# Peptides against a protein of PDB entry 5HOI: the designs that were tried, part 320

Target 1, 351 residues: chain A of PDB entry 5HOI
Amino acid sequence: FRYMPFSPAGTPFGFTDRRYLTMNEVGYVSTVKNSEQYSITVSFFDVGRFREYHFEDLFGYDLCFLNEKGTLFGQSKTGQIQYRPHDSIHSNWTKIIPLQAGERITSVAATPVRVIVGTSLGYFRSFNQFGVPFAVEKTSPIVALTAQNYRVFSVHYSQFHGLSYSLSELGTSSKRYYKRECPLPMSLPNINSDMKKDANLDYYNFNPMGIKSLFFSSYGDPCIFGSDNTLLLLSKWRSPEESKWLPILDSNMEIWKMSGGKETTDIHVWPLALAYDTLNCILVKGKHIWPEFPLPLPSEMEIRMPVFVKSKLLEENKAILNKKNEIGADTEAEEGEEDKEIQIPVSMAAE

## One batch from the design tools (peptide; made by RFdiffusion4, then SolubleMPNN)

Design b1_p29_1_s4
Fold by OpenDDE base, seed 3:
Structure b1_p29_1_s4 (fold): chain B 351 residues (1-351), chain A 29 residues (1-29)
Amino acid sequence: as target 1 above (351 residues)
Amino acid sequence: DEEAARRALEELERRRAERRERLRKRINE
């Protein structure tokens, strides 16, 4: 097994000079080989909110994480990381992560308040958004990271135990675990069945874990999308004994249904994010399971939320409504941002 | 209130149907 640099929804070069370093609901980061250099472009789906920017990369960044405030870059071999705010108000910063002989940065994540670096030796390094270090922890080897606000979802690999996951919160004073190196019930890529197509071998060499992406849902639940094209959501993670992974979407089955039962071996879902009841994704058509250039417009695929997730969301919405009604008795309507009530559709409950 | 809730449900079902139809078209192109 070889540790490879992982970024959420990152694509290989294949036979091209271009790839996506990462993509999510905010946008996509591309890199182009230019002789011995790279040109990086940070593009956004909301062109009204953000301005596209580019820069020359002399380091060959192979790790990336995009959020609403900035982009984190990393070089897996040298240990260099760079954070670039999208605004011109905050300065870029660069840091070198000390690596042991043979150690690699395997994944990086960034929120508006935290930067996280994971390594092939299981060093978990945390920083604030300005690159000030908080802590270094030794864990099992880290293969993937994502983060939302103060929460971190990490995937670990052991040769003996396979994949595990952790869910933690990075407070100001301490790290709290909700889950610590628990078994991850995700299927690994089947080398013998999937390698019949050369395109699948190229992707396997780029990403041997088959993790296409991992993210937090809009509700703050950890999500992972593996090589089996099934979206898994971690439910009830606040209750350690009740926590379970839920297959909330089989994307192959959904494509098959939507095609009218035709064989769709050339259509693939590339996951971006989970917003409410929809998977934001790229619908990929062609020989490769990953998006090429130019990037197709995102698509929304409906998920089947389990009844108990809906009940919890209905309870949370009722609690928000009741709090608004309790506060709304005395103070006149200041035109505050309408917190768009997440109306969970009743129709999801019955199938 | 009940009529506003019904209209909100009908609008949501309409948006879902439109989304499914857009996805179906895109898959079958």
Scores: peptide ipSAE 0.423, ipTM 0.854, DockQ to the pose 0.431
Fold by OpenDDE base, seed 4:
Structure b1_p29_1_s4 (fold): chain B 351 residues (1-351), chain A 29 residues (1-29)
Amino acid sequence: as target 1 above (351 residues)
Amino acid sequence: DEEAARRALEELERRRAERRERLRKRINE
């Protein structure tokens, strides 16, 4: 087993000189081998909101995380990280993460307010968006990270215990755990069944955990998409005893249904994000399970939210509507430090 | 307004149906 650098929805080079470092709902980051250097391009799906940019990479960045404010790059072996804001107002910054002998950065994540670095030895390093360090924590070996706002979803691997996950919030003063190294009920890639195709071996060597992507939903729920092509959502994570992983989409089954029951062994879902009740994804056609170049236009796949999750979303939407109606009446309700549940603006449900 | 809520739900279901049909088309292309 080897710890490999993980980025959300990153693709291998395969037999090509180019790959996607990462992709999500914001856009996609590609790298092309140019002799001894790389050319990186940061592209966006909303071309009206963001301008595509490129730069020469002399370091060989193999880690990437894209958000709405910038792109975080990392080099797994050297420990170099770079944050590049999309705007020209904020400066790029570079930092070297100190690594022990044999330690690798395995994953990086960035939000508009936090930068997170995870390592093969389980060092969890947190920074602000300017690269100012907050803390270093020792955990089980980190294999994947994603983050939204102040929340971090981390996946850990132990040779003895398999996959685990943590869900934490990185406040200004402290780290709060909602979940700490809990078992992750995701199947690892089956080497013996899938290795019959050279393309599967290449992908396994690139991503031995088979985690195609992980992200937070629009509702702030941790999501993971494994090698089984099932989208798992962590429900009720605020209630530690009630928290459960929900298989909200079997993408192979949905493709099969939509094809009219045909064999669809050449059609694959590549996950980008979960927005409300739709998986934003790339529909991949061909020999590889990952998207090639040029990137196909994103597709939306409807998830089957369990009735229980739909009811909760309806209750949350009712509570948001009721709070909007109450805020319209009485001015004087004291700003009690109620945990501001991130109210998703109702306006985003309409796009 | 219950009628506004009904119209919003009907529009949501229409958009879902259109997304499903677009995806079905892309799968079968």
Scores: peptide ipSAE 0.427, ipTM 0.857, DockQ to the pose 0.469
Fold by OpenDDE base, seed 2:
Structure b1_p29_1_s4 (fold): chain B 351 residues (1-351), chain A 29 residues (1-29)
Amino acid sequence: as target 1 above (351 residues)
Amino acid sequence: DEEAARRALEELERRRAERRERLRKRINE
């Protein structure tokens, strides 16, 4: 089977009865095989803000996306999806996505305002947070999705063209593209060199694209973490001609430096999120490149990019806006200035 | 203002150093 179900930072079962369906900065979703059923647990890193919950899964959900408001589940073969709010104010809802013969749901994403479903045939389906459909679009085959607010980052695969990506805004009436099926400069897993270890073959069978995770940064920039353990960030995406992928962290090189130049073939970075100037991640030790049970405490790995300048400029812009508001200047200018791409001065990008 | 900005930068660099040291410890455990 060529198109495997993808969830951000999801792990295989391996030789165990349990795996992570997804994990990010909010928390982690685990599933345990219990005879013919599954028990799903939704756990949070901020235990003061959220209460852990569990439920019995009779459907065998193999897709998951966690956000601050709820969890989206999907079953790749049946087309069933379920959204579960974390609060008790909103009800759970279930829907069946119509699938053609041989079609699979390959990825799902959810924000507080949108639900997105992508398929192996390239059907892109959008819904609101209540499961009301907006549109169905035909694209190249979708292999991964993530979303933040109204923005969607999608990864596509073609046998002839390899990996491509799209970046889109899901407004009320229409979808806007910032990027549409542009080449993604990410290497696919090398079957011949890396598969000499059984553990790498198991992971390849689970995730043949080698995309460990994809997310939006805290600044709304698309990020992807591939099999090469390099974090790529899409910069200048608002300017189609200036947009570029930046290798902002080689995690293998960073581990090597932090070890004092020792060979650290048993230490792996598992990506969660990019918050400001730090990759939130799990440090994995041992044979497997993915975290096992129990989940280790998250670690923060500093990125080399001048994202600090972007934070400082954002804080300065917010301070300027707050001063303008104190002077009684019209409030309509605020939402439009926060969404301006903070241009890092060229002089600071060269250090 | 400049002194508050300097203190904020010093606090940020302290937090970065502490984060790097925590990461180094976890890698070398």
Scores: peptide ipSAE 0.423, ipTM 0.858, DockQ to the pose 0.474
Fold by OpenDDE base, seed 1:
Structure b1_p29_1_s4 (fold): chain B 351 residues (1-351), chain A 29 residues (1-29)
Amino acid sequence: as target 1 above (351 residues)
Amino acid sequence: DEEAARRALEELERRRAERRERLRKRINE
């Protein structure tokens, strides 16, 4: 086993000079090899809100995380990280993460307020958006990171215990855990069955964990999309005893149904984000399970929300409707973030 | 209002149907 640099929905070079470093609902970051240099392009799906930009990369960034405010880059071997705001108002900053012999940065994440670096030795490093360090924590080896606001979803790997996950909040003074190195019920890629196609070997060498992406949903729930093409959502993570992973989409089964039951071995879902009840994704057609160039337009795939999450959607849609009706009346109702934990009614867990 | 909730549900179902049809077209292209 080798620790490889992971970025959400990143693609391998394959036999090409180009790849996607990362992609999500905001956009996609590509890199092109030019001799010993790389040209990086940061592209956006909302072309009206954001302007595409590019720069020369002399360091060979192999880690990337894109958010609505900027792009974090990392070099897994050297420990160099760079944050580039999308606006020209804020300055770029660069930092070198100290690495031990053989240590690699395995994943990076950035929100508008936090920067996170995870390593192959399990060093979890946190920074503010300006690269000021908060803390260094020793965890199990980190293989993937994502973050939303102050929350961090980390995936860990142990040779003895397999995959685990943590869910934490990076406050101003301390790190709080909602989940700490709990078992992650995700299947690892099966080398013997999947390796019959050379394209699968290339992808496995790039991403041996088979984690195509991980993200937070629009509701702030941790999501992971593995090699089995199943979208898992962590439900009830605020309640430690009630927390469970829900298989909310089998993308292969959905493609099969939508094709009218045809063999669709050349059609693949590439996950971007979960917005409400829809997986934003790239529909990939062809030899590779990952998107090539040019990037196809995103597609929306409906998820099978458990009835409880439909009730959450109904309550939030009621709250949005009530807020839209109340915005007609000038009352500054205090945003009490009543994180009302929507209780699953016991009756509908059986469908 | 119950009618506003019904209209919001009908709009949501319409958007879901339109998304499914777009996805179906793209899969079968």
Scores: peptide ipSAE 0.426, ipTM 0.861, DockQ to the pose 0.499

Design b1_p29_2_s4
Fold by OpenDDE base, seed 5:
Structure b1_p29_2_s4 (fold): chain B 351 residues (1-351), chain A 29 residues (1-29)
Amino acid sequence: as target 1 above (351 residues)
Amino acid sequence: SVKASDVIKEIMEEEEKKKEEEERKKLEE
């Protein structure tokens, strides 16, 4: 098995000189081969909020993570990472991650407050937003990372045990685990059935785990989108015994419904983010399951369960809190109440 | 943002027009 560099919703080069390093709800990062160099462009969907920028890449960055404050780049073989704030007020920084012989950076993630590096040997390295190291932990081999604020969702792979996941919070002094190397019930790509199409073989060679993307929802729930085109959401992760993966969207079934029940073999969902009850995605038409150039506009797919009930309950709770604040009760706004898991009543999950 | 349903509808309408145009060309040969 060969560990490949993973970035959320990253695309292969295929037969082209260009690819997407990453994409999400904020924007997309592209790289173009220019002889021995690369040109990187960071583009945004909200062109009024952010200015597109580009730079020459002499290192051949093959890892990327985009957030609202900056872009993290990584080179899987050399261990070089670079953080580039979108705002010119903050300086870029570069660091070399020490790698052992044959070790690769397999994934990187960045939030406004944390930088995370995962490796093929299972080194989990944490930094602040300025590249100051906090800790190095040895885990099972890391194949994918995403992060939101202080929270990290990591996917691990063992040749003997398959896929596992961890959910952790990176405080200032310690790492807390909500989940630690628990089994991940995601289907791996089936080489024998899916590889009849050359395009699927090219994608498998780029991403042998078939993880198209992973992200946190707008409610802070870990999400993963695999090769089966099913969106999985981790529910009840604050309660280790109650935590479960929910198949919240079968995108193949939704495409089939939206097409009027016609068999569509060349429409593909490329996941970006989950905002409230809506999957933000690129709809891809063609032979390749990934978006080509130019990037189509993002599309919204409605998710009927259980996130829609969670959104309504959150809006109701916010409306109750706002009414309490208007009544002048000196209830200390514990910023901690927004982080309570909204329990969906079992009765509402059965309708 | 565009609804996925509207985009899929547009794709399906374009595919139908392409098939009709290909059938028309085969009748003109």
Scores: peptide ipSAE 0.421, ipTM 0.825, DockQ to the pose 0.488
Fold by OpenDDE base, seed 2:
Structure b1_p29_2_s4 (fold): chain B 351 residues (1-351), chain A 29 residues (1-29)
Amino acid sequence: as target 1 above (351 residues)
Amino acid sequence: SVKASDVIKEIMEEEEKKKEEEERKKLEE
């Protein structure tokens, strides 16, 4: 096993000169090999809200995370990271993460308020959106990261214990754990059965964990999509004793149903995001399980969420919206300073 | 947004048309 750089829904080069560094509900980041350099393009699904931009990459960025405010880039071997806001109002910043001999950046994540870097030695580094460092923590080796607002979902790998996950909140003063290195019940790629197809070997070499993507749902629940094409959602994560992974979508079974029960071995789901009760995804037709160029339009696949989970999530979202409206009514008086870190209300830190 | 069911249906209809065209060509040869 080798620690490889992971980005959500990233694709390999394969036999081409181009790949997707990352993609999600906001857009997609592509890179093209141009002799000794790379050309990176940041594209958006909402072309009315965002303007596509490109730049020359002299570093060979192999890590990427896209959010609504900017794009984080990383180079796994050199430790260089760059944050590029989508808006020209904020400046780009670059940093070098100190790496030990043989250490690699394995994953990066960025929200409008936090930047996170995870390494093959399990160094978890946190920054604000301006790159000011908060802390360095030593964990089990990190293989994947995603983040939403102040929350971080991390996947860890140990040769002795297999896959684990953590769910944490990066407040202003401290890191809170909701889950700390708990077992992750995700199947690893089966080398012997799946490698009979050369295309599966190429993908395994790019992504040996088989994690196609991980994200937070629109309700703030951790989601992971593995090599088995099952979408797992972490339910009731605020209650440690009640928390469980729910298989909310078997995408192979849903493709089979939608095809009228025909064997469709060349249609693949590539996950982007979970919005309410729909998986936003790319439907891929062909031999490769990942999207090629041009990118197909995103498709919506309905999930079979248990009614009890849906109702509780709707209540929690209403409570969050009501709290935001109460805070919004009190903050209409303090319109002045755009740069105020949204203080997590002490009440949200106490639940 | 496009429904995954509609996209899969379109893919399946295109595959059926291609098979019918290939069968028709084989009957004309």
Scores: peptide ipSAE 0.419, ipTM 0.824, DockQ to the pose 0.456
Fold by OpenDDE base, seed 3:
Structure b1_p29_2_s4 (fold): chain B 351 residues (1-351), chain A 29 residues (1-29)
Amino acid sequence: as target 1 above (351 residues)
Amino acid sequence: SVKASDVIKEIMEEEEKKKEEEERKKLEE
């Protein structure tokens, strides 16, 4: 096993000179190899809010995290990181993360208030948005990071324990754990069955964990999208004993339904973000499971909770409605069609 | 935002048109 640099929804070069370093709901970061240099472009989906910018990369950044305020870059081998605000008011800053022999930066994350660096030896390094260090913690080897505000979702890998996750909050004085190295019920890529296609081997070599993306939902719930193309959401994470992973979307099954049950072996979901009850994604057509250039427009897939979870939520909603009716609240229950896709109740999101 | 269902429908219609065009080209050869 080799620790590879992970960035959310990052793509391999494949046979091309260009790739996406990262993409999410804000935009996409591309890099083009120009001889010994790289040209990086930071592009946005909301072109009215943000201006595209580019710069020459002399370091070969292989890690990236995009947020609404800036872009964090990292070089996995050298330990160099750079934060670039999208605005021209704030200055760029660069730092070198001290790495031990054989240590690699495996993931980076940035919010408007925090910068996080994770390594193959399990060093978790936290900084403020100006690169001032807070702490260094030793954890299990980090393979992926995402962050929202002060919260960090980290994925860890141990040869003995497999995949685990942590959910933490990086306050001003201390790190709080909501979850600490708990088992992550995500399937790893199967080398033997899926590797018959050269494209799958290239992707596996780029991302051995098969984590296509890692993000927080709009409600602040940790989400992960693995090689099985299932979106997992961590529910009830504030209650350590009640917390569970919900398989909220099987994207292969949704593609199959949307195609009218035709075998669509060349349509792939590339996850960007979860906004309310919709997965924002790129629909990729072709041999590669990742988007090529130009980037297709983002698409919205409605979250179809598993029928068993949907039925429970229907029963719970009916029980809540019946309780409201018993309390004599004249809420005109519009007899809206019973088959409306049950939104994940806001109460289940970020509990 | 574009609905994934509409995009998949468009993809499928374009694939069907390409197949029909390839079949037409094969009949013209």
Scores: peptide ipSAE 0.420, ipTM 0.821, DockQ to the pose 0.560
Fold by OpenDDE base, seed 1:
Structure b1_p29_2_s4 (fold): chain B 351 residues (1-351), chain A 29 residues (1-29)
Amino acid sequence: as target 1 above (351 residues)
Amino acid sequence: SVKASDVIKEIMEEEEKKKEEEERKKLEE
């Protein structure tokens, strides 16, 4: 196993001179290899809100995170990071992250208010949007990061314990944990079954964890999309004892349904974001499971939980409703409007 | 935004059309 640089929905070069460093609901960042240099382009889906820009990359950035205010770049080996605001009002800044021998930056994330750097040795480094450091924490080795506002979803890997996750909030004065290195029930890529196609080997070498992307939903719930093409959502994360990963979409099953039950072995979902009840994704046709160039237009896929899980969740929700009715607890927990968990609509559980 | 169902339908229609065209070419040979 090797710790590889991870960026949300990033693609390998494959046999080409170009790849996507990252993509999400805001846009996509591409890099093209030009001899010893790279040309980076930051493109946006909302062309009315943002203007595409490019620059020459002399460092070979292999990490990227795009948000509505700027783009964070990182170089996994050198420890260099650069933040580029989309608006010219704020200056770009560059910083070198100190790395130990053999340490790599494995993931970076940026919000309008925070910059986060995770490493292969489990150093979690936090900064403000101007690159001023807050803290350095030692965790289990970090393999992926995403962030929304002040919240950070981190994925960790241990050779002994497998995948774990943390959910934390980076306030002004302190870090709060909602979840700290809890088991992540995501399947790792199966080398023996999936590697029969050379294209899968190239992707595995690029991303050995098989995490295609991770993001926060529009409701602020952590989401992860693995090699099994299942979208997992962390439900009830505010309640430590009730928190669970929900398989809210089997994308292979949805492709199969949408194709009229035909075997569609060459259509792939590439996840971008989750907005309400809709997965924003790229539908990829071809040998490669990742989008090539030009990037297809984003598609919207309605969330549909796997039928086998729907029945259990309906039974659990009925049991919870019955238990609430028995306890007579008008615990209207004033979960502030911003803190409403995605209640998977009972209707989506019934179909 | 485009619905994934519509995109998949279009992809499937294009694949069917390509198969029909290949079958037609094999019948003309």
Scores: peptide ipSAE 0.420, ipTM 0.822, DockQ to the pose 0.587

